# Peptides against a protein of PDB entry 7BDX, part 85

Target 1, 212 residues: chain A of PDB entry 7BDX
Amino acid sequence: EMGAAACTLLWGVSSSEEVVKAILGGDKALKFFSITGQTMESFVKSLDGDVQELDSDESQFVFALAGIVTNVAAIACGREFLVNSSRVLLDTILQLLGDLKPGQCTKLKVLMLMSLYNVSINLKGLKYISESPGFIPLLWWLLSDPDAEVCLHVLRLVQSVVLEPEVFSKSASEFRSSLPLQRILAMSKSRNPRLQTAAQELLEDLRTLEHN

## One batch from the design tools (peptide; aimed at target 1 A74 N118)

Design b2_p25_6 (made by RFdiffusion4)
Pose (drawn by RFdiffusion4):
Structure b2_p25_6 (pose): chain A 212 residues (1-212), chain B 210 residues (1-210), chain P 25 residues (1-25)
Amino acid sequence: as target 1 above (212 residues)
Amino acid sequence: EMGAAACTLLWGVSSSEEVVKAILGGDKALKFFSITGQTMESFVKSLDGDVQELDSDESQFVFALAGIVTNVAAIACGREFLVNSSRVLLDTILQLLGDLKPGQCTKLKVLMLMSLYNVSINLKGLKYISESPGFIPLLWWLLSDPDAEVCLHVLRLVQSVVLEPEVFSKSASEFRSSLPLQRILAMSKSRNPRLQTAAQELLEDLRTLE
Amino acid sequence: SSLVEELFETTEEMTEEALERAEEA
């Protein structure tokens, strides 16, 4: 209970750039981010499906962990630190997104997809994520999630890699072969404007790159 | 005069999340949200045989109080704090909406309805408002108001209550059937564009979940 | 009076953004 309360407080204050700089400056953050991935992996493996039932100081603990990772990666030196020091945490995030079934732990997936988008803002972070093993199959599969907020964060991550045609050129062929053009087109007609324009903007960039 | 000027200044700065977080600790020593409800209750009671005066120092004081409550509830931890700590203030807001006759204190009713919408974004806040005494009769009463802006914010609150699970097993199935569908339909053909669109959106949501 | 109207509009914008911010959170 005490461990989760401290992690929740740290999630609250981690929204500040001044606090994020202080976390990376203290010589204990490396251990914190290594054991964070282990705790997130342990939490996901412990779930035999079901849902989560807002596990008392268990789900709030991992949510605080993913929330901290997201708020750290939201700051320039935070996403820089993560791609240099905590590349194992990034591997764990990409692994846990594929390990989590559609509809299972939706809040954890959006927090994790938000952190991958933030890390992709760093040039090395974009290279590391896009060059990870089943990255393209993972993207199209996360789009098969019924939750609209998960689909929105998948499209924002796809748009981020698509916005760097150099990195996009390494993962060619499968981007044209396996893309769920039909699902992205359906998302360009959603009544939700943020999801609709995200898919509309991604479609504009996808059609423009195939011709230019 | 001085009290209203300081409250208006606080309403201006309360649009910042940093300021809203700073306000939530101050409620301990000076019961800001406890005495806010008393001031709002005292103001409406003082309008015995009369309606609003406007441009007054007293009118802008309560507007600033309701505006601050709204701006606090607009921040996630603000609406979380209100539903945990300031449930009496939420009772007062819901009570004063029913106590105010149609056409009386229109700007105050809109600001108050906006705060309830914001608190409803919080899961507990939605339960607290929808489970409050006389809540459905209050929605009907507020929709009989001639002012279009008040009707718009009632429809926005009703839309917020209609969306999300609320157990969904006839707990929300009866809430939808008990609404003034005729008045919502009349407002869907309204000459005020913002009101017409809110009633249209709400009608789509009522049909979608039927 | 104009200041109150401006603050009213600001509060209205804040209310409109509150759900978006909740979704982001």

Design b2_p25_6_s1 (made by RFdiffusion4, then SolubleMPNN; from b2_p25_6, 10 letters changed)
Fold by OpenDDE base, seed 3:
Order: structure tokens, then C-alpha cells, then sequence
Structure b2_p25_6_s1 (fold): chain B 212 residues (1-212), chain C 212 residues (1-212), chain A 25 residues (1-25)
């Protein structure tokens, strides 16, 4: 309970850039993000066992951690810190996104995808995550999720790859051969306006790359 | 571990007034401070059993909580919030200060005394804590601590009472009859310059009140 | 702080991609 409450407050205040700078300016940031990854991993691994009633506090704690990571990554210095000093956390997020089944822990997936998207605004971050083993298959796995918000954030991350020629060129062959085009086309017809727009934009970007 | 790390970061960032305002502007502040008191109480009660190593993550967690309370109370809106909405926490701090033996949990006592001192800058706060049952005996109990920093913060809290005539008048008889004058005089000769100064100032304030 | 911030901005993609904030629920 207390840990979840403290972490939730830290999440709330992490919406401020100055708070993110204060977190990063301290000597404890490295340890915090290391333990964050371990805690998130432990939580996701616990889901395969007894359907522990996702102890509302444990779930809330992990959501708050993912929220903090997202908000840190929303700031330029925060994403640079994550890319330089917390790569293991990025690897953990990628792994956990692969371990979670479609429809499982949707809120956590959304937050983790938001954090990766934010990291992908940093060119080093985008390079790092896109060069991770199984990254392209992971995107398509995640895009199979029934949740529109998960799919939206996957499409945004895909767009970050597509919009960066230096990154896209490394994966272009695999990307083109495995692209779930019919799924993206279906999303472009979604009743969810955000998902619809993101899918349409991505399809336009992909068409532009086919003509070049 | 993770809870202590999160709480420690929250403590660090709570040094900012804007962070304190953000904590208080949320809907979770009441619950957080309620659980904070309970957690601190649980920790202090656990000390009567097995000498849990004070260097534990639990100790660090409770220190961070006390630090957060102190930093919240350092801000005008924060102390007004504590006085209006978290009186039980103030009662808990007073109780825990009574439960701790001289030389026991010195760092925690310092933080709790700092928080009470900060609260005492608010006139309502000073009234509330000074009207708490056994407040005057508690001050003298705490002033028996071998730690100079504990004694310093007790003297500051005593000074807050002495400098407020409306508050002092209610306790003046008990205060005068029980005042550990010889101990305060000994502190005025301390090699610790902060303790020396605080004891000298308090003795001057007391002399002024005897002549009025 | 400003110089470090500028050094971090040099690693940013020249995209109009706005960072996402995770609002506390």
C-alpha cells in the first residue's frame, strides 16, 4: 500500500519537466530505474502463475512505475538518460511487451509503448530499440492486440521507424516482407478516430517510401 | 527495495515548492498522509521486537516519509494542509516522539521534530500541537536526548511556543514549573554552535517573559 | 543546465512528434 501510494505521487509529479530534471540530477536515478525494470519484470512473470488477483496495489505500483518512465522519456534529458544509462530498462520493456498476451495488461502495455515512443524521439533511442532482437516481429505481435489504444501506440512507434531513413533502411526488407498490411488497412477504417488517423498517416508514409 | 527507492525520490523532489503544490493539488494527498502515519507507527512499533538493522530499506523508507512530511510542512500551503486535513499524522508524530527512547532512531526524531517545527510556523499548527496531551512533558523527554541535533530541534519548537503569547499563556504554569533550566543552561555552553545559539536565544526569550 | 539541454536536443529527431505524457488515472 504505502509503496504504491508513494510511487503514484511520484508519477503524478513526474508530469513536470523540473521534477524529471530533479530525479535525474540526483545520485539515485540509476538505481531507481534498475529496480524499476526488475519490479516490472517480476510483476509480469507473476501473471503466468496463480491468477493472483492482480493485487490492486501491485498493479497500481507497476502502472505508476511505467508512468514515471513515460514521463521521464517525455523530456529530452530524460530520454537521453534512459538511452545512455538505463538500456537494460528499455530491454526489459521490450521483453515484457513480448511476454504479455493480446488483451493482457492493456494499461501497462499502453504505458510501456508510450515510453518507447518517447524514447524513439531520441535518434539514439530509436536506433537502440529498433536494433533490438525481434523488434519487427514484436511490433506485429503487439499490433494483433484487440485494444485500439495498444494498436495506436504501436502504429506511432512504427511511424517513428518509417520516418527515420537511417533506421528504416536497416530493417526495410524484413519490414516490407512481414508488414500486416491488411490489419493496418482495417485500422484505417476504425471508428476510433485516433487509431484511424494514425493508420492512415502510416499508410501514406509507407506509400511514399515505396515510390522512392 | 522499490518502495524505498520511489519514496526516496519523492523525498528528493519534495524540496521544491511546486512539487509540494502538485502533491497537494492531487486527489491522493489525504490517503498518502494517512498511510504515511500508519507506516511510521508500524516501523516504530517494530523496534521493540528484534533489533531490525536500522540500515534496512524499511528505515530508509520511513526516513523518506518523514522527509516528505518535513518538506511539505516547509511550505505555507503544506502546513495549512497538514493542520486542516492530516491532524492524525501530527498526533502520530507526537506519539512516536514519545515512544522513542533517548538515542533511539535519532535521524527519524530529527526529521519529525523538523516537521513539527515547520508546522508550528502556522499559528493553527502551533496551537494544535501545543494543546496535545502531554506536549510539555514530551518536550522535556526529548530534550533529554544525548544527540545535539535532536536537542536543537526541541529548543526550536520550545522557542515557537515561547514566542507566541497566546499559546504560551495556556501552558505557562506547567512550562515554568517543569522547565529543565539546568539542561538548557548546559546547552548554552555546548561546543555545538547551533545548539549553543538556540539555547542562548531561548534563555533570553524566557528572561524577557519573566520581566513582563 | 542549458548547455546540457542543448546537447540533448542535438540527439532528437527532427520530427514533429510530440512526446506523450502519462497522466495519472
Amino acid sequence: as target 1 above (212 residues)
Amino acid sequence: as target 1 above (212 residues)
Amino acid sequence: SSLMEQLFEETERASEEAPLRALEE
Scores: peptide ipSAE 0.257, ipTM 0.845, DockQ to the pose 0.054
OpenDDE base, seeds 1, 2, 4, 5: peptide ipSAE 0.251, 0.256, 0.251, 0.254; ipTM 0.844, 0.844, 0.845, 0.844

Design b2_p25_6_s2 (made by RFdiffusion4, then SolubleMPNN; from b2_p25_6, 10 letters changed)
Fold by OpenDDE base, seed 2:
Structure b2_p25_6_s2 (fold): chain B 212 residues (1-212), chain C 212 residues (1-212), chain A 25 residues (1-25)
Amino acid sequence: as target 1 above (212 residues)
Amino acid sequence: as target 1 above (212 residues)
Amino acid sequence: SSLMEKLFQQTEENAELAEERAREE
C-alpha cells in the first residue's frame, strides 16, 4: 500500500519539468529506473495466472511507474537520461509490450507506448528503439490490438519512424514488406476520431514516401 | 526495495516548495500521510525485537517518510495541511518519540523532531502540539537522550514553546516545576557548538521569563 | 479510479506538450 501511494504521488509531481530534473539530479535515479524495469517485468510475468484485478495496489503501482517513465521522457533531459543511462529499461518496455496479449493490460500498454513515443522525439532515442531486435514485428503485433487507444499510440510511434529518413532508410525494406496496410486503412475508417486522424496522417506520409 | 527507492526520490524532490504544493494539491495526499503514520508506527513497534540494521531498506523507507513530513512542514501550506488535515500523523510522531528509548533510532528521532519544530513555526501547529497530552514530560524524556543532535532539536522545540506567550502561559506551571535545569546547564557546556549555543539561548530566554 | 484517470490524462497532456516543445526547439 505505502509504496503504491508514494509512487502515485511521485507520478503526479513528475508532470513538472523541475521535478523531473530533481529526480534525475539525484544519485539514486539509476537505481530507481533499474528497479522500475524489474518491477514492471515481474508484474507482467505474474499475469499469466490470476486475472490480477486492474484496480489492485500492485497494478496501480506499476501504472504509476510507467507514468513516471512517460513524464520523464516528456522532458529533453529525461529522454537523454533514458537513452544514455537506462537502456535496460527501454529494452524491458519493448519486451513487455511483446509479451502482453492483444487486449491485455490496455492502460499499461498505452503508458508504455507513450513513454517510447516520448523517447522517439529524440533522434538518439528513436535510433535506439528502432534498432532494437524485432521492433518492426512488435509494431505490427501491437497494431493487432482490439483497443483503439493502444492502436493510436502505435500509429504515432510508427509515424515517428516514417518521418525520420535516417531511421526509416535502415528498416524501409522490412517495413514495406510487412506493413499491415489493410489494418491501417481499417483504422482510417474508425469511429474513434483520434485513431481515424492518426491513421489518415500515416497513410499520407506513406504515400509521400512511395512517390519519392 | 522499489518502495524505498520511490520514497527516497520523493523525499529528495520534496525539498522544493513547488513539489510540496504539488504533493498537497493531489486527492491522495490525505491517504498518503495517513499510511505514512501507520508505516512509521509499525516500524517502531517492530524494533522491540531484532536490532533492525539501520541500513535496511525498511529503515531507509521510514527515514524517507519522516524526511518528506519534515520538508512538507518546512512550507507554510504544508504546516497548514498537517495541522488541519493530518493531525493523526502529528499524534503518531509524538507517540513514537515517547516509545523510543534513549539512544534508539537517533536519526529517525532527529527527523521527527525537525518535523515537529517546523510545525511549531505556525501558531496553530505549536498550539496543537503543546496541548497534546504528556507533551511536557515527553520533552524532558527526549532531553535525557545521550545524542547531542536529538537534544539540540528538543531544545529548539522547547524554545518555540517558551517564545510564544500564549502557549507558554498555559503550561508555565508544569514547565517550571519539571524543568531539567541541570541538564540544560550541562548542555550549555557541551563540546558540540550547536548544542552549546541552543542551550545558552534557552537559558537566556528562561531567565527573561523569570524576571517578568 | 478517477484519480488514476486524471493522472493518465495529465500524462497524455504532458506527452502532447512534449511534442510541441520539441517542435519549438
Scores: peptide ipSAE 0.311, ipTM 0.800, DockQ to the pose 0.259
OpenDDE base, seeds 1, 3, 4, 5: peptide ipSAE 0.310, 0.310, 0.313, 0.309; ipTM 0.799, 0.800, 0.801, 0.801; seeds 1, 4 fail the geometry check

Design b2_p25_6_s3 (made by RFdiffusion4, then SolubleMPNN; from b2_p25_6, 11 letters changed)
Fold by OpenDDE base, seed 2:
Structure b2_p25_6_s3 (fold): chain B 212 residues (1-212), chain C 212 residues (1-212), chain A 25 residues (1-25)
Amino acid sequence: as target 1 above (212 residues)
Amino acid sequence: as target 1 above (212 residues)
Amino acid sequence: SELMEKLFKETEELSERAEERALEE
């Protein structure tokens, strides 16, 4: 309980750039983010047996950790830190997104996808995550999620790949051969306006790439 | 481990007034400080059996919690919050200082005494803690500690009482009858310059009170 | 692929990438 409460407060204050700088400026940052990855992995591995209620202290603790990672990745120096010094955490997030089934741990998926999206704003970060083994299959696996927010953040991450020629060119063949176009088209007709917009924008960006 | 790491980072960033305001501006502040008191109490109660090594994750966690309380009490709005909304935490800190033996958990005692000293800067806080049952005997119990930093922070808390006529007048009889004058005189000759100064200043303040 | 070519004939807009903060819920 106390750990979850402390971590939740740390998550709340990590919305400040100055707090992110203070977290990263200390000698404890590396250890903290290493343990973060391990804790998130331990939580996901525990889900196969005990249906941990989404409202458990453990779930809230992991959500707060994922929120902190997202807020760190929302800051330029935080992205640089993650890509330079916490690559194992990024690898763990990618692994956990692959290990989770469609409809499983939706809130955690959203937070992890938000963190990866923020990392993707850094070209070095985008290169790193997009060169991860099975990254493209992972995107399509995640896009099969029934949750609109999960799908939204997947589409935004796909858009980050599509908008960077250096990154997209390396994956273009696999991307084109496996693109779930009918799924994206269905999302462009969604009643969820954010999902609809993200799918429409991605379809437009993909069209532009085929004409160039 | 992860809880202690998160709490330690929260302690570090709580040195900022803006972070203290952010912690207190949320709906989770009351719950956090309630659980803080319970966690600190649980830790102190565990010390009678298992010699928890001072470097344990649990010890570090409790130190970080006490550090957060100290940093909150260092800010005017934080003092107001503690005195208005977290009195049970202040009562718990007073209780724990009474339950700890001389030489036991020195670092925790220092942090708790620092928090009480910070609270004593608020006249309402000073009134509240000084009207706590057994407060004067508690000060003398703490002043018997062999640690110079513990004794320093006790003398500073005594000075806060002596410097406020409204507070001192209520306790003046008990204070004068139980004052460990020889102990304070010995501290005024200490090789520790901070302890020496604090004891000298307190002796001067006490002399001024007897002449008025 | 022919399917992508048929669907992609319509519109070109560039979206700016915005940083997202996870707010405490």
Scores: peptide ipSAE 0.109, ipTM 0.796, DockQ to the pose 0.052
OpenDDE base, seeds 1, 3, 4, 5: peptide ipSAE 0.074, 0.051, 0.027, 0.095; ipTM 0.795, 0.791, 0.790, 0.818; seeds 1, 3 fail the geometry check

Design b2_p25_6_s4 (made by RFdiffusion4, then SolubleMPNN; from b2_p25_6, 10 letters changed)
Fold by OpenDDE base, seed 4:
Structure b2_p25_6_s4 (fold): chain B 212 residues (1-212), chain C 212 residues (1-212), chain A 25 residues (1-25)
Amino acid sequence: as target 1 above (212 residues)
Amino acid sequence: as target 1 above (212 residues)
Amino acid sequence: SKLMEELFKKTEENSERAPERAREL
């Protein structure tokens, strides 16, 4: 209860850039983000057995943590911090996204994907996450999710890779050979306008790369 | 661990007025401050048996909570919120200050006294806490503390009562009859300059009231 | 702090990508 309440308030105020700077300016940021990764990992590991109620205090706590990470990554200095000082947290987020089944912990998956998308705005961050083992298979695994918001954030992360020539060139062969083109084409016809737009934009970006 | 880390970050950022406004502007503030009181009470009740290490995660969590309350009370809208919407928390803080032995949980005692001092800047807050049963005996109990910072914040709270005629007049007889004048005089000779000054100022304020 | 000085270094960022804030769902 109390921990979840505190983290939820911290999440809410972390929407401010100045609050993110204050969090990072303190001596406690490193420890906090290290423990954040461990806490998120422990939560996801606990899901393999018991159907933890999604509305549990523990779930709320982990959602708040993922929200804080996302909001930190929404700021340039926060991205720089995560990429330089909290790589283990990025590794943990990538791992947990792989461990979660389609439709499992959708809210958490969205928040983690949002955090990775925000990190991907930083070229070092994009390089780091894209060079992670199994990154491309992970994207396609996540794109199998029935949730439109999960798929949206995956497509946005894929677009971040595609739009960065230095990153895309390293994985272009794997990317082209494994691209779930039919799935992306189906998403370009989604009734969800955000998903539809993201899929269309990505298809345009991919076509542009085939002509170059 | 994680709860203490989150609360500690929330404490740090709550030093900003804008963060306090953001905390209070959310729908979660009422619940948070209710649980805060319960958590602080549970912690203090746990001290009667086991010598909990002052550096425990639980201690750090409670210190952070008391720090958040203090920082909320440092802002005018935060005082207004506490006095109007979180009276149970104020009652809890007064209770816990009575339950703690001299020298016990000094850091917590300081933070709680700082919060009450900040609340006392609001006339409604000062009226509320001063009208609490046993308030004057509690001040003298707390003034027996060997810690100079505890005593400093007690003297500042006493000064807030003395400087407010509407509050002082209600308890003037009890106050005069029970005032530990020798203790305050001893504090006016303290080597701690803050304690010395606070004791001197209070003695001047009291002398002014005897001549009126 | 040394950490803050590092956080304010110029980074290469994709200017075509807007970050998103996580709102409480």
Scores: peptide ipSAE 0.194, ipTM 0.833, DockQ to the pose 0.052
OpenDDE base, seeds 1, 2, 3, 5: peptide ipSAE 0.187, 0.189, 0.037, 0.192; ipTM 0.831, 0.832, 0.811, 0.832

Design b2_p25_7 (made by RFdiffusion4)
Pose (drawn by RFdiffusion4):
Structure b2_p25_7 (pose): chain A 212 residues (1-212), chain B 210 residues (1-210), chain P 25 residues (1-25)
Amino acid sequence: as target 1 above (212 residues)
Amino acid sequence: EMGAAACTLLWGVSSSEEVVKAILGGDKALKFFSITGQTMESFVKSLDGDVQELDSDESQFVFALAGIVTNVAAIACGREFLVNSSRVLLDTILQLLGDLKPGQCTKLKVLMLMSLYNVSINLKGLKYISESPGFIPLLWWLLSDPDAEVCLHVLRLVQSVVLEPEVFSKSASEFRSSLPLQRILAMSKSRNPRLQTAAQELLEDLRTLE
Amino acid sequence: SKETILEENKERNHEFYEEAKEALE
């Protein structure tokens, strides 16, 4: 209970750039981010499907962990630190997104997809994520999730890699062969404006790159 | 005069999340949200045989109070704090909406309805408002108001209550059937564009979940 | 929808604040 309360407080204060700089400056953050991935991996493996039932100081604990990772990656030196020091944590995030079934732990998936988008803002972070093993199959599969917020964060991550045609050029062929053009087109007609324009903007960029 | 000027200044700065977080600790020593409800209750009671005066120092004081409550509930930890700590203030807001006759204190009713919408974004806040005494009769009463802006914010609150699970096993199935569908339909053909669109949106949501 | 209404509420609340500030001046 005490462990989760401290992680929740840290999640609250981590929204500040001043606090994020202080976390990376203290010589204990490396251990914190290594054991964070282990705790997130342990939490996901412990779930035999079901849902989560807002596990008392268990789910709030991993949500605080993913929330902190997201708030750290939201700051320039935070996403810089993560791609240099905590590359194993990035591997764990990408692994846990594929390991989580559609509709299972939706809040955890959005927090994790938000952190991957934030890390992709760093040039090395974009290279690391896009060059990870089944990255493209993972993207199209996360789009098969029924939750609209998960689809929105997948499209924002796809748009981020698509916005750097140099990195996008390495993962060619499968981007044209396996892309769920029909699902992205359906998302460009959603009554939710943020999801609709995210898919509309991604379609504009996808059609423009195939011709230019 | 001085009290209203300071409250208006606080209403201006309360649009910041940093300021809202700073306000939630101050409620301990000076019961800001406890005495806010008393001031709002005292103001409406003082309008015995009369309606609003406007441009007055007293009118802008309670507008600033309701504006501050709204700006606090607009921040996630603000609406979380209100539903945990200031449930009496939420009771007062819901009470004063019913106590105010149609056409009386229109601006105050809109600001109050905006704060209830914001609190309803929080899961416990939605339960607390929808399970409050006389809540459905209050929605009907507020929709009988001639002012279009009040009707708009009632429809926005009703839309917030209609969306999300609320157990869904006839707990929300009866809430939808008990609404003034005729008045919502009349407002869907309204000459006020903002009101017409809110009733149209609500009607789509009522039909979608039928 | 909720986010849009929240933004609109914030804008409208700010408009009322401007009116109250001008009245006081």

Design b2_p25_7_s1 (made by RFdiffusion4, then SolubleMPNN; from b2_p25_7, 14 letters changed)
Fold by OpenDDE base, seed 3:
Structure b2_p25_7_s1 (fold): chain B 212 residues (1-212), chain C 212 residues (1-212), chain A 25 residues (1-25)
Amino acid sequence: as target 1 above (212 residues)
Amino acid sequence: as target 1 above (212 residues)
Amino acid sequence: MLEEIQEENLKETRELGEEMAAALE
């Protein structure tokens, strides 16, 4: 309970750029983010193994950790830190996103996707993520989620790739061949306005690329 | 491990006034500080009961919590919050300081004493602390500690009382009758310059009060 | 543009956190 509460507070205050800088300026940042990845991994593994009844506090704790990562990634120096010094954490997030089933731990997936999106704002981060093994199949796996918010954030990440020619060119062939076009088209007709807009924009971007 | 790391980071960032304000501006501050007191109490009780081998992580966690309280108390709004909304925590700190033996958990005692001192900067806080049952005996109990830093911070707190006539008048009789004068005199001759100075200043203040 | 994205992302994260906290209570 205490751990969850403390971590939740840290999550809350990490919404400030100055706090993010303070976190990163300390000598404990590396260790913290290392353990963060391990903790998140343990949580997800516990779900799969039905080993531990993960109580609400455990969930809250992991959510807060994911939130902290997201907030750190929202800041320029935070992105730089993650891509330079905490790549294992990024790998972990990608792994966990692949390990979770559609509909499973939706809110955690959203936070993790948000963090990756934020990292992708940095070209170096985008390159790293997009070059991760199985990245494209992972995107489509995630896009199969019944949750609109998960799908929204997947589409945002996809758009980050599409909008960067240097990155997109490396995966363009696989992207085109495996694109779940019908799924994206369906999303463009969603009643969720954010999802609808994101899907429409992505489709437009893809059309532009086909003409170029 | 993760909890300790997260809490340690929160401690670090709480050195900022803006972070303290952010903590207090949230809806979870009350619960956090409530649980904080309980956690600290559990830790100290575990030491007394020889029940749990308290590992370094547990200690670190509790130290971080105490540090957070100290940092919050260093800020005006934080002091106001503690004295108005988290009095139980203050009671807990006073209790724990009484429960710990001389030489036991020295670093924790220092942090707790620092927090109380910071609270005492606010007159309302000082009044509350000083009117706590057994406060004066507690001061002398703490001053029996062989650790110079503990004693230093006790003397600082004593000085807060002495320098406030409104507060001192209420306990003056007990204070005068129970004052460990020889101990304070010995401290005024300490090789520790901070302790020496604090003891000398306190003795001077006490002399001034005797003449008035 | 980046600042706006940052603010939006932070807002979304906060809102999600609040929602999750409420669901756990």
Scores: peptide ipSAE 0.168, ipTM 0.819, DockQ to the pose 0.204
OpenDDE base, seeds 1, 2, 4, 5: peptide ipSAE 0.151, 0.154, 0.159, 0.139; ipTM 0.816, 0.817, 0.817, 0.817

Design b2_p25_7_s2 (made by RFdiffusion4, then SolubleMPNN; from b2_p25_7, 16 letters changed)
Fold by OpenDDE base, seed 2:
Structure b2_p25_7_s2 (fold): chain B 212 residues (1-212), chain C 212 residues (1-212), chain A 25 residues (1-25)
Amino acid sequence: as target 1 above (212 residues)
Amino acid sequence: as target 1 above (212 residues)
Amino acid sequence: MLEEQQKENLEETKKVGEEMRKALE
């Protein structure tokens, strides 16, 4: 309980750029983010055995960790740190997103996807993520999630790829061949306005690419 | 391990006033500091049973918690929060300082004493601490610690009392009757320069009070 | 993605984070 509380506070204060800089400026950042990945992985692996209540201290702890990663990735120096020094964590996040079933650990998925999106703001980060083995299938797997917020953040990540020709060109064939167009079209008609808008924008971007 | 790491990071960043304000501005501060006290107490109580290695994750966790309290108390709004809203935590710290034996958990004692000293910067806090049951005997108990750093911070706390006539007057009789003068004199001859200076200053302050 | 949009994204990140933290309380 205390660990979760402390981590939650750290999550909150890490929304500040100065705090992120302080975290990274210390000699503990590497270790912290290494253990973060391990802890998140351990949690996800445990889900198949014990029905962990979403509101458990353990769950809250992991959510806070994911939140911290997301906040770090929202800052330029944080992105650089993750892309340069904590690639294993990014790999872990990608792996965990694949390991989770549709509808499972929605809040965690959202935070992890947000972290990846934030990393993708940096072209180096985007390249790294997009070149991950199974990245495209992973996106479609995630897009099958019944949760609108998960899907929203997946679409945002897809858009990040589509809007970068250098990145998209490398995956264009696979992307086009496996695109769940009907699913995206369905999302463009969603009652969720954010999801609707994101899907519409993506469809427009895709149309533009077909004309080029 | 992860909890300790997260808490340690929080400890580090809490050195910033802005972070302290962020911690306190949230709706989680009360709960956090409540659980902090409980966790610290649980740790100290566990020391009689299991020889906890000083470098255990649990110990580090508690040190970080004490560090956070200390940092919070170093800030004006933090002191006010502790004195107004987290008196139980202060009571816990005082109790734990009494429960620990000389030479036991030195680092924790130092942090706890520092937190009390920081609280004592506020007259309201000083009054609260000094009016705690057994406060004067506690000071002398702590002053028997073989660790110079512990003794230093005890002397600083004593000085805080002595320098405030309104506070000192309430305890003057007990203070004078139980003063471990020989111990303080010995400290004034310590090879530790900080301890030496603190003891000398206190002795000077005490002399001044005898002449008034 | 243009890094120029990082400010907007930062604000969004903060907002979502705050909402999630509140929801977990």
Scores: peptide ipSAE 0.284, ipTM 0.848, DockQ to the pose 0.143
OpenDDE base, seeds 1, 3, 4, 5: peptide ipSAE 0.281, 0.282, 0.283, 0.282; ipTM 0.846, 0.847, 0.847, 0.847

